# Ledger of designs, part 27: peptides against a protein of PDB entry 5NXQ

Target 1, 114 residues: chain A of PDB entry 5NXQ
Amino acid sequence: EIQIPVSMAAEEEYLRSKVLSELLTDTLENDGEMYGNENEVLAALNGAYDKALLRLFASACSDQNVEKALSLAHELKQDRALTAAVKISERAELPSLVKKINNIREARYEQQLK

## One batch from the design tools (peptide; aimed at target 1 L54 I88)

Design b2_p18_6 (made by RFdiffusion4)
Pose (drawn by RFdiffusion4):
Structure b2_p18_6 (pose): chain A 114 residues (1-114), chain P 18 residues (1-18)
Amino acid sequence: as target 1 above (114 residues)
Amino acid sequence: EEEWLELADQLADEVIHA
């Protein structure tokens, strides 16, 4: 059976999780539950989404592509995932990227104050 | 929070410092 590179597999998992998360969120926001495990599935779905996105983020940092990495960080869902992205940026010694990601966390916290 | 921090260290070691 064909082996898939972890970098390439992360892109597909990100997109799949993005699609499935959007579909299941629309289901829960309009129709509610039908099968019985949608809430748990959506939670695991958003978790897999950010994890795959963080792997692509690390590849962008390894490639010194700060711009691509910032766009990937903007697509993160969990605030804790933004924290994980900051630690990856620090481990990659990209201080300019840390500041821009921390601006995202501060901006979201500002929405939390409204 | 801790799980995400561990994941960040793991990805740094596997992707950035491989």

Design b2_p18_6_s1 (made by RFdiffusion4, then SolubleMPNN; from b2_p18_6, 7 letters changed)
Fold by OpenDDE base, seed 3:
Structure b2_p18_6_s1 (fold): chain B 114 residues (1-114), chain A 18 residues (1-18)
Amino acid sequence: as target 1 above (114 residues)
Amino acid sequence: SAEWDEFADELADEIIHK
């Protein structure tokens, strides 16, 4: 069996999950009609999406590419994923990135309180 | 790189299954 590099697999999964998530979201927003399991599907897609992003994020951190890592962090959807990104950043000894990701989290908290 | 992949997978798995 062909072994695909993790980064490549992660990117593929990210793109696939992103497209599907966007299409599904648009469908729900425009039509509000699906097969009845749309919420479950969306949750699964979001999970897979963030998982893929985290792998890319870890790769960026390993390269000490803070700007790329930060850009990826902004694309994360779930707070739990941001928490994971913080842990990765800490492991990579990138305190500036940790602070920036925490700022993202705080900003989202404020938005949720509205 | 392998260490980072494993670490990311561990954290990512927690997000999906919890």
Scores: peptide ipSAE 0.267, ipTM 0.858, DockQ to the pose 0.114
OpenDDE base, seeds 1, 2, 4, 5: peptide ipSAE 0.263, 0.260, 0.264, 0.179; ipTM 0.857, 0.856, 0.857, 0.813

Design b2_p18_6_s2 (made by RFdiffusion4, then SolubleMPNN; from b2_p18_6, 7 letters changed)
Fold by OpenDDE base, seed 5:
Structure b2_p18_6_s2 (fold): chain B 114 residues (1-114), chain A 18 residues (1-18)
Amino acid sequence: as target 1 above (114 residues)
Amino acid sequence: MEEWEEYADELAEEIIHK
């Protein structure tokens, strides 16, 4: 069995999860509701997507690549994933990144209220 | 279902130990 580097595996999982999430979203938007528990499936896919992203985010933080980390944070879908990103950034002692991610969260809260 | 707090802790620990 061929071993794949962890970083490469994380990238592959991110891409796979992203594609599946997009496909499901497109199906729901264009073809109507799915049979079964479509909301649960969507939540699961979004969860997997964000978790995969967070691994890449953590890797970027480890490399002290703040710009890449921030770009990845913008791609996170769920608030709980952003919260996780803040926590990771705090542990990584990247206060500038913490502030910027919190700004993303606040902006999304404001959008949800409108 | 994996708890997000635990997941964040796991990833944070990986950074700290590198």
Scores: peptide ipSAE 0.424, ipTM 0.875, DockQ to the pose 0.630
OpenDDE base, seeds 1, 2, 3, 4: peptide ipSAE 0.422, 0.419, 0.419, 0.423; ipTM 0.874, 0.874, 0.875, 0.875

Design b2_p18_6_s3 (made by RFdiffusion4, then SolubleMPNN; from b2_p18_6, 7 letters changed)
Fold by OpenDDE base, seed 4:
Structure b2_p18_6_s3 (fold): chain B 114 residues (1-114), chain A 18 residues (1-18)
Amino acid sequence: as target 1 above (114 residues)
Amino acid sequence: MEEWEEFADELAEEIIHK
């Protein structure tokens, strides 16, 4: 069986999840309700999207590509995904990245409180 | 559905230090 490298598989998964998430978002914006489970479907898609991003993020951390890792972190949608990114960054011993990701989280918290 | 904590732990364990 041909094994696809994890990074390549992650790229494919990310692109697929991103396209599906965007299509769903467009549908919700234009039509509002679909079949009564829109929020559940969106949550599932967002989860898959963020997990795919985190695999790419981990790869960037392994390459010590902090700029790429940070760019990917900005694309994460869920707070729990940012929490995961912090954990990965700590394991990668990238304290500057940890700080920057925590700043992203704090900024999002502040926006939600307004 | 995979738990997020387990997912994060898995990815963290796979980190390669270069």
Scores: peptide ipSAE 0.548, ipTM 0.912, DockQ to the pose 0.552
OpenDDE base, seeds 1, 2, 3, 5: peptide ipSAE 0.542, 0.543, 0.545, 0.532; ipTM 0.911, 0.911, 0.911, 0.908

Design b2_p18_6_s4 (made by RFdiffusion4, then SolubleMPNN; from b2_p18_6, 8 letters changed)
Fold by OpenDDE base, seed 1:
Structure b2_p18_6_s4 (fold): chain B 114 residues (1-114), chain A 18 residues (1-18)
Amino acid sequence: as target 1 above (114 residues)
Amino acid sequence: MEEWEKFADELAEEIIHK
């Protein structure tokens, strides 16, 4: 079995899950209504997407590339994924990044209230 | 793999499985 670097594997999974998530979303929008397990499928795809992003996020933190890490955090879909990114940032001892991600989270909360 | 990288992987797994 060929060993693929973690970063490359994460990038591949990110792109694959992103494309599938977008395709499913577009399909559901065009069909008008969601039926059956489509919500569960979408949730699973979003989970896989965020998981892949978190691995890329961790890699960026490893490189001490705060700007790249922040850009990746903006792409996270689920609030719990942002929470995970905060925990990663804390463990990586990047307090500035922690603050910036929390700002993203707060902004999303405010948007949901409108 | 650094400890915090392992931690990140664990968190990533929690996101997809919960």
Scores: peptide ipSAE 0.155, ipTM 0.798, DockQ to the pose 0.118
OpenDDE base, seeds 2, 3, 4, 5: peptide ipSAE 0.152, 0.153, 0.152, 0.153; ipTM 0.796, 0.797, 0.795, 0.797

Design b2_p18_7 (made by RFdiffusion4)
Pose (drawn by RFdiffusion4):
Structure b2_p18_7 (pose): chain A 114 residues (1-114), chain P 18 residues (1-18)
Amino acid sequence: as target 1 above (114 residues)
Amino acid sequence: SYDELVDELAEEIEEELE
């Protein structure tokens, strides 16, 4: 059976999780539950989404592509995932990227105050 | 967890930079 590189597999998992998360969110926001496990599936789905996105984020940092990495960070869902992205940026010694990601966290916290 | 994922990805980043 064909082996898939972890970097390439992360892109497909990100996109799949993005699609399935959007579909299941639309289902829960309009029709509610039908099968019985949608809420747990959506929670696991958003988790897999950010994990795959953080793997692509690490590849962008390894490639010193700060711009690509910031765009990936913007697509993150969980606030805790933004925190994980900051730590990955620090481990990659990209201080300019840390500041810009921390601006995203502050901006979201500002929406939390409204 | 995120801490485990960060440690794992950080090792990969160090290896690719060396």

Design b2_p18_7_s1 (made by RFdiffusion4, then SolubleMPNN; from b2_p18_7, 8 letters changed)
Fold by OpenDDE base, seed 5:
Structure b2_p18_7_s1 (fold): chain B 114 residues (1-114), chain A 18 residues (1-18)
Amino acid sequence: as target 1 above (114 residues)
Amino acid sequence: SLEELVEELGKEIEEKKK
C-alpha cells in the first residue's frame, strides 16, 4: 500500500469534491432536481469540500504561509468552516490570520444582509 | 497537532450537516 502525503491527499480530495460540487450546482441551476436528493448531496459535498480545504489550510499554517492560508480561507464555503479555520489559526498561533479570517466572515454576513 | 485538530473539526462539520 502506497501512503500518500497528507497535503497531496488533501489536494486530491479538494479537487475531487470541488469538481463534483460545481457539477451538481450547475445541474441544479440549469436542470433542476433529478433524483430528489440533490440538495442533500450538495450539502454533503460542500462539507467534504470544506474539510479538504481545511486540511490544506492547516498545512499552509504549519508552513507559516499566512497569505496562502488566507487565500484558502477565501475558498471556504460554509461559515462553520471559517470558524474552524479560525480555530486552526489560533492553534497555529497566527493572530493576524485570525483577524483576517474573521473579517472574511463578517464581510459575508454583511453581504447576506444587503 | 494541527492535523488532528483539522480532522476533529472536519468531522464536526460533516456530522452537523447530517
Scores: peptide ipSAE 0.547, ipTM 0.905, DockQ to the pose 0.103
OpenDDE base, seeds 1, 2, 3, 4: peptide ipSAE 0.546, 0.542, 0.541, 0.543; ipTM 0.904, 0.904, 0.902, 0.903

Design b2_p18_7_s2 (made by RFdiffusion4, then SolubleMPNN; from b2_p18_7, 6 letters changed)
Fold by OpenDDE base, seed 3:
Structure b2_p18_7_s2 (fold): chain B 114 residues (1-114), chain A 18 residues (1-18)
Amino acid sequence: as target 1 above (114 residues)
Amino acid sequence: SYEELVEELGEEIEKKKE
């Protein structure tokens, strides 16, 4: 088996998860039929999406590419994924990124209240 | 889990900083 570079593997996983999540979402929105576990599958796909994105995020942090890391953080869907991004940023010793991601979290909290 | 992923990725980042 051919070994794929970590960054490429992460990108592939991200894209696959994103596409599948979108396809499932579109299907549910358009057809509206539930057969038992679609919500669970969607949640799992969203989790896979965010986790794949976090791998890209960590790579950006390693490159000290704060702007890229921040852009990726904006694409995260789940709050727990943002929390993970904060923790990763802390490990990377990028305090400015930590602050900016926390701002994203706070903004989303405010949106939920509206 | 996210906790495990954070630990994994954090360790990778820290190793690169050394």
Scores: peptide ipSAE 0.652, ipTM 0.945, DockQ to the pose 0.899
OpenDDE base, seeds 1, 2, 4, 5: peptide ipSAE 0.645, 0.651, 0.651, 0.651; ipTM 0.945, 0.945, 0.945, 0.945

Design b2_p18_7_s3 (made by RFdiffusion4, then SolubleMPNN; from b2_p18_7, 8 letters changed)
Fold by OpenDDE base, seed 4:
Structure b2_p18_7_s3 (fold): chain B 114 residues (1-114), chain A 18 residues (1-18)
Amino acid sequence: as target 1 above (114 residues)
Amino acid sequence: SYEELVEELGKKIEEKKA
């Protein structure tokens, strides 16, 4: 069996999850078909997407690549995923990144209030 | 879960830094 490097595996999972999430979203928006479980499926896909993205995020943190980590954080969809990113940043001892991700969270909170 | 993932990734980061 051929072992795939962790970074490559994370990238593959991210890309797969991203494509599936986008395809489902586009289908629902264009066709308008609702069978009663689409939202649940979408939520599950978004979770998988964010978790895959967090693995890439953690890798960027390990490399001390704050700019890359921040760009990845912007791609996170769920608030709980952003919270996870903050916790990971704290473990990586990157306080500037923690602050910037919290700013993302605050901005999204304000948007939801509108 | 997210909690488990954070712990997993956090440990990896800390191990590499140490």
Scores: peptide ipSAE 0.675, ipTM 0.950, DockQ to the pose 0.852
OpenDDE base, seeds 1, 2, 3, 5: peptide ipSAE 0.669, 0.674, 0.669, 0.673; ipTM 0.950, 0.950, 0.950, 0.950

Design b2_p18_7_s4 (made by RFdiffusion4, then SolubleMPNN; from b2_p18_7, 8 letters changed)
Fold by OpenDDE base, seed 3:
Structure b2_p18_7_s4 (fold): chain B 114 residues (1-114), chain A 18 residues (1-18)
Amino acid sequence: as target 1 above (114 residues)
Amino acid sequence: SLEELVEELGEEIAEKKA
């Protein structure tokens, strides 16, 4: 079996998770039912999606590509995933990125207050 | 390592179903 680079594997999983999440969302928007467990399935898909993104994010951090890392952070859905991104940024010794991700979190908190 | 941290954090993000 051919082994592929971690970054490529992460991209594959991200794309798969993204497609599945979008498919589920579209189905629900069109009055689709998934045996009454739609919310559970969506949560699982979103978790897989963010997990895949975090792998891409870490790869960008390793490359010292702050711009790409920040762009990926904006695509994260869950607040806990943003928190994870902060921890990754700290470990990667990228304090400027830490600040920028915290700004994203603060902005989302402000939106929740509305 | 950074990779180990990512995997640990990923497990917290992804739901584990028994």
Scores: peptide ipSAE 0.518, ipTM 0.890, DockQ to the pose 0.101
OpenDDE base, seeds 1, 2, 4, 5: peptide ipSAE 0.514, 0.516, 0.512, 0.518; ipTM 0.886, 0.888, 0.893, 0.888

Design b2_p18_8 (made by RFdiffusion4)
Pose (drawn by RFdiffusion4):
Structure b2_p18_8 (pose): chain A 114 residues (1-114), chain P 18 residues (1-18)
Amino acid sequence: as target 1 above (114 residues)
Amino acid sequence: KEEFLEDAEEIIEEYAEE
């Protein structure tokens, strides 16, 4: 059976998790539950989404592509995933990227104050 | 680059365990 590179597999998993999460969120926001495990599936789905996205983020940092990395960070869902992205940026010694990601966290926190 | 990606994966796994 064909082996898939972890970097390439992460892109597919990110897109798949994005599509499935959007579909299942639309189902729960309009129709509610039908099968019985949608809430748990959506939670796991958003978790797999950010994990795959953090792997792509690490690859962008490894390639010193700060701009691509910031765009990837913007697509993150969980606030705790933005924290993980900061730690990956620090590990990659990209201080300019840390500041821009921390601006995203602060901006979201400002929405939390409204 | 390989060492960084292995360390970054550890950070990701820490995040996933939360």

Design b2_p18_8_s1 (made by RFdiffusion4, then SolubleMPNN; from b2_p18_8, 7 letters changed)
Fold by OpenDDE base, seed 5:
Structure b2_p18_8_s1 (fold): chain B 114 residues (1-114), chain A 18 residues (1-18)
Amino acid sequence: as target 1 above (114 residues)
Amino acid sequence: KEELLKEMEKIIDEYAAE
């Protein structure tokens, strides 16, 4: 059995989940309802997407690649995923990244208030 | 680094479990 490095596997999973999430989103926006459980499917796909991103984010943090980590954080969809990213940043002892991610969260909150 | 990644994975697992 071929063993794939964890970092490569994480990247592949991210790309796969990203494609699936985009396909579902496009279908809902352009073709209407699919099977009557679209919200549940979307939530599951978004969860998998953010999980994959968080693994990439953790890897970037471990490499102290703050710029890469921040870029990945911007791609996170769920607020709870941003919360996880903050926790990861704290464990990596990257307080500047913590502040920047919290700024992302605050910006999204303000956008939702409109 | 390995220990750090393990701690981070724990956070990710907690996220995924919610």
Scores: peptide ipSAE 0.646, ipTM 0.950, DockQ to the pose 0.798
OpenDDE base, seeds 1, 2, 3, 4: peptide ipSAE 0.645, 0.646, 0.646, 0.646; ipTM 0.950, 0.950, 0.950, 0.950

Design b2_p18_8_s2 (made by RFdiffusion4, then SolubleMPNN; from b2_p18_8, 7 letters changed)
Fold by OpenDDE base, seed 3:
Structure b2_p18_8_s2 (fold): chain B 114 residues (1-114), chain A 18 residues (1-18)
Amino acid sequence: as target 1 above (114 residues)
Amino acid sequence: KEKLLEEMEEIIAEYEAE
């Protein structure tokens, strides 16, 4: 069996999770109905999606690539994932990135109120 | 970097556990 590099595996998982998340989201938006375990499925897909992103984010932080890290943070869907990103940024000693991610969180909070 | 990545993976694990 062929061993896949970690970076490629992370990218593949991200893409798969992204596609599935988008498909489910589009279906729910277009059909306008949610029944049964669809909420759980969506949560699981979003969780996997953000997890994959967080690994990419961590890699970017380890490279001290703030711009790439920030771009990835914008792609995160869940607030708890943004919180994880903040923690990762703090561990990487990137205070500017911490501030920028917190700004993302604040912006999303304000949008949810509208 | 290895140590740093390990610490970051722990944070991701905590996220997953929630």
Scores: peptide ipSAE 0.593, ipTM 0.939, DockQ to the pose 0.828
OpenDDE base, seeds 1, 2, 4, 5: peptide ipSAE 0.589, 0.591, 0.589, 0.591; ipTM 0.939, 0.939, 0.939, 0.939

Design b2_p18_8_s3 (made by RFdiffusion4, then SolubleMPNN; from b2_p18_8, 7 letters changed)
Fold by OpenDDE base, seed 5:
Structure b2_p18_8_s3 (fold): chain B 114 residues (1-114), chain A 18 residues (1-18)
Amino acid sequence: as target 1 above (114 residues)
Amino acid sequence: KEELLKEMEEIIEEYEKL
């Protein structure tokens, strides 16, 4: 059995979770049929997606690659995931990244208020 | 680096519990 490097495994899980999340989102938007659990399934998929992204984000932070980390943070869907990204950035001692992620959070809150 | 990644994984595990 070929051991896949941890970074490649994280990338694969991210891509898989991304595709599934997008597929389910598109299905729910187009078919309009809620059989009762689709929202829970979507939330679970989004959770898995953000978890996979957070691992990639953590890797980028550990490499001090602020640009890559910020790009990944923009792809996070849930506010709780952005909160986790802030905590990760704090542990990585990247205060500029903390500020930028908080700006993403604030921008999303402003969009929800409109 | 490994210790930092461990702390980051703990944050990710905390995220899953939210």
Scores: peptide ipSAE 0.579, ipTM 0.932, DockQ to the pose 0.829
OpenDDE base, seeds 1, 2, 3, 4: peptide ipSAE 0.573, 0.572, 0.573, 0.574; ipTM 0.931, 0.931, 0.931, 0.931

Design b2_p18_8_s4 (made by RFdiffusion4, then SolubleMPNN; from b2_p18_8, 7 letters changed)
Fold by OpenDDE base, seed 3:
Structure b2_p18_8_s4 (fold): chain B 114 residues (1-114), chain A 18 residues (1-18)
Amino acid sequence: as target 1 above (114 residues)
Amino acid sequence: KEELLKEMEEIIAEYEAE
């Protein structure tokens, strides 16, 4: 069996999770309400999506690529994932990135209030 | 870098466990 490089695996999982998350979201928005465990499915998909992103984010941080890391952080959907990104940034000793991610969180909080 | 990545993976694991 062929070993897949970690970076390729992470990218593939991200893309797959992204597609599935978008498909489910579109279905809920355009085809009406789903019945059953749609919330659990959505949570699982979003969780997997953010997990994949966090691995890419961690890689970017390890490379000290703040711009790439920040771009990836903007793609994170869940607040708890942003929290994880902050922790990762702290471990990478990137205080500027920490501040920028916290700004993302604050902006989303304000948007939710509107 | 390897040690740093391990620490980051632990953070990701904590995220997944929530």
Scores: peptide ipSAE 0.591, ipTM 0.939, DockQ to the pose 0.829
OpenDDE base, seeds 1, 2, 4, 5: peptide ipSAE 0.587, 0.588, 0.589, 0.590; ipTM 0.938, 0.938, 0.938, 0.939

## One batch from the design tools (peptide; aimed at target 1 K51 S62 A84)

Design b2_p19_3 (made by RFdiffusion4)
Pose (drawn by RFdiffusion4):
Structure b2_p19_3 (pose): chain A 114 residues (1-114), chain P 19 residues (1-19)
Amino acid sequence: as target 1 above (114 residues)
Amino acid sequence: AREEFLEDAEKIIEEAFEE
């Protein structure tokens, strides 16, 4: 059976999780539950989404592509995932990227205060 | 160096998702 590179597999998993998460969120926001495990599936789905996105983020940092990495960080869902992205940026010694990601966290926290 | 960074970054990801 064909082996898939972890970097290429992460892109597909990110997109799949993005699609499935959007569909299941629309189902729960309008119709509610039908099968019985939608809430748990959506939670795991958002988790797999950010994890795959963090792997692409690490590849961008490894390639010193700060701009591509910031755009990837913007697509993150969980605030804890933004924290993980900051640690990856620090590990990659990209201080300019740390500041911009921390601006995203502060901006979201400002929405939390409204 | 690239493989080490990516292995360390994956450790950070796993630690964030074990919390």

Design b2_p19_3_s1 (made by RFdiffusion4, then SolubleMPNN; from b2_p19_3, 6 letters changed)
Fold by OpenDDE base, seed 5:
Structure b2_p19_3_s1 (fold): chain B 114 residues (1-114), chain A 19 residues (1-19)
Amino acid sequence: as target 1 above (114 residues)
Amino acid sequence: SREKLLEEMEEIIEEAFEE
């Protein structure tokens, strides 16, 4: 039996979740129909997406690959995910990454105020 | 260790999405 590396499994989960999240988002934006559960499904998919991405982020942090970690952080959708990324960065003792992720959060807050 | 670090990071992730 072929054993799939954890990193490959994580990447697969991320890509799968990303595609599903994007497809559902596009469908909801284009169709405009809400049956009462679409938002819940979307939230679940977005959650799965961010969780998968955060695991990749954690791996990058453990390797002290700040550039890769930062690029992954930019792909996070939910604020709670960015908060988690900050905590992960703190645990990894990467203060520069902490600051950069906080900048991402602040930038998104600024956009929400508009 | 890297393994322990990743476990702690996983706990952070799980707590962030705890419902």
Scores: peptide ipSAE 0.688, ipTM 0.955, DockQ to the pose 0.751
OpenDDE base, seeds 1, 2, 3, 4: peptide ipSAE 0.682, 0.686, 0.684, 0.686; ipTM 0.955, 0.955, 0.955, 0.955

Design b2_p19_3_s2 (made by RFdiffusion4, then SolubleMPNN; from b2_p19_3, 8 letters changed)
Fold by OpenDDE base, seed 4:
Structure b2_p19_3_s2 (fold): chain B 114 residues (1-114), chain A 19 residues (1-19)
Amino acid sequence: as target 1 above (114 residues)
Amino acid sequence: MRQKLLEEMEAIIEEAFAE
């Protein structure tokens, strides 16, 4: 199992994870080499990325900063992360944000069908 | 109060990525 060190510094972790995931993705797309563990690595990186982003999202929600929260939600990659964002928004009592995030999720579902 | 809220949100995050 791939272990990725995480920090409570969400911003730093977010940026690092973002860069690493993008680099790995680009490498796989451009180099085309598969060694059998890339998906596992990507999953771990994406997980760390979304977790970090969700912590930023949670902070924004706690500040009742809907615009910032929504912007962050758009950067989430995994559906499970969007689902978590909805739950967080509900806890923060931000129904408008809940609806908007659900719209993001629905839109992504539609994109997957195309 | 904010700290408690953030802790609850962190729990949601951890649950979402629990394996």
Scores: peptide ipSAE 0.680, ipTM 0.952, DockQ to the pose 0.590
OpenDDE base, seeds 1, 2, 3, 5: peptide ipSAE 0.676, 0.676, 0.676, 0.675; ipTM 0.953, 0.953, 0.953, 0.953

Design b2_p19_3_s3 (made by RFdiffusion4, then SolubleMPNN; from b2_p19_3, 8 letters changed)
Fold by OpenDDE base, seed 4:
Structure b2_p19_3_s3 (fold): chain B 114 residues (1-114), chain A 19 residues (1-19)
Amino acid sequence: as target 1 above (114 residues)
Amino acid sequence: MREELLREMEEIIDEAFAE
């Protein structure tokens, strides 16, 4: 199991995780190398990334900043993160945001079918 | 309060990523 140090600042952790995730993805796509643990590393990084992003999302929701929240939701990678975003939006009483995030999730489902 | 709301949201996040 991969242990990733967490940052005290959600923004810092988000950016770090984003960079590392993209770096790993690019490496796999461009070099095509497999090391046996790349998927585990990627999953851990993506988890940290989405988790940090969701904290920013939650903050935006608490501020009733729907547009910012929606923009952040588009950056989420995992379906479980989008589901969490929906729940957070519901807690924040932002039904319009709930609908829009569900649309994002549905769109991604359709893309996976292609 | 905002802090209580954020706490509840954090719980949602933690639950989503619980192993």
Scores: peptide ipSAE 0.666, ipTM 0.947, DockQ to the pose 0.541
OpenDDE base, seeds 1, 2, 3, 5: peptide ipSAE 0.662, 0.659, 0.661, 0.659; ipTM 0.947, 0.947, 0.947, 0.948

Design b2_p19_3_s4 (made by RFdiffusion4, then SolubleMPNN; from b2_p19_3, 9 letters changed)
Fold by OpenDDE base, seed 4:
Structure b2_p19_3_s4 (fold): chain B 114 residues (1-114), chain A 19 residues (1-19)
Amino acid sequence: as target 1 above (114 residues)
Amino acid sequence: MKKELLEEMEEIIDEAFAE
């Protein structure tokens, strides 16, 4: 199992995970080599990345900062993260944000079909 | 109250990424 170092600060964890995820993605795209564990590593990194973002997202929601929350939601990578964001938005009683995030998810579904 | 809200949201996050 891949273990990702834990950061005490969500922002730091987000940035670190973002950089590592992008680096690994670029490496795989450029080299075109798979050794059998890359997907596992990416999944772990993406998980940590989205979790960090969601914590920031939750904070923004608690502040009723819809614009910031929406911007963060756009940075989420996994569908399960967007789903979590919807749930968080519902708990924060931000229906407009719920709709906007669902639109993001729907748009990604459409892009996935292309 | 805000603290409790964030704790609830953290539980949502944890649940979404539970293994």
Scores: peptide ipSAE 0.656, ipTM 0.942, DockQ to the pose 0.542
OpenDDE base, seeds 1, 2, 3, 5: peptide ipSAE 0.652, 0.651, 0.654, 0.654; ipTM 0.943, 0.943, 0.943, 0.943

Design b2_p19_4 (made by RFdiffusion4)
Pose (drawn by RFdiffusion4):
Structure b2_p19_4 (pose): chain A 114 residues (1-114), chain P 19 residues (1-19)
Amino acid sequence: as target 1 above (114 residues)
Amino acid sequence: EEEYEEIVNEAAEYIEEKR
């Protein structure tokens, strides 16, 4: 059986999780539950989404592509995932990227104050 | 949070391998 590189597999998992998360969120926001495990599936789905996205983020940092990495960080869902992205940026010694990701966290916190 | 720390550790190992 064909082996898939972890980097390439992450892109596909990110996109799949993005599609499945959007579909299941539309189902729960309009029709509610049908099968019985949608809420737990959506929670695991957003978790897999951010994890795959953080792997692509690490690859962008390994390639010193700060701009690509920031765009990936913008697509993150969980606030805790943004925290994980900051730690990856620090471990990649990209201080300029840390500041810009921390601006995203602060901006979201400002929406939390409204 | 622990799951994110695992991903941070894996990213750090990956970045070290690339350097």

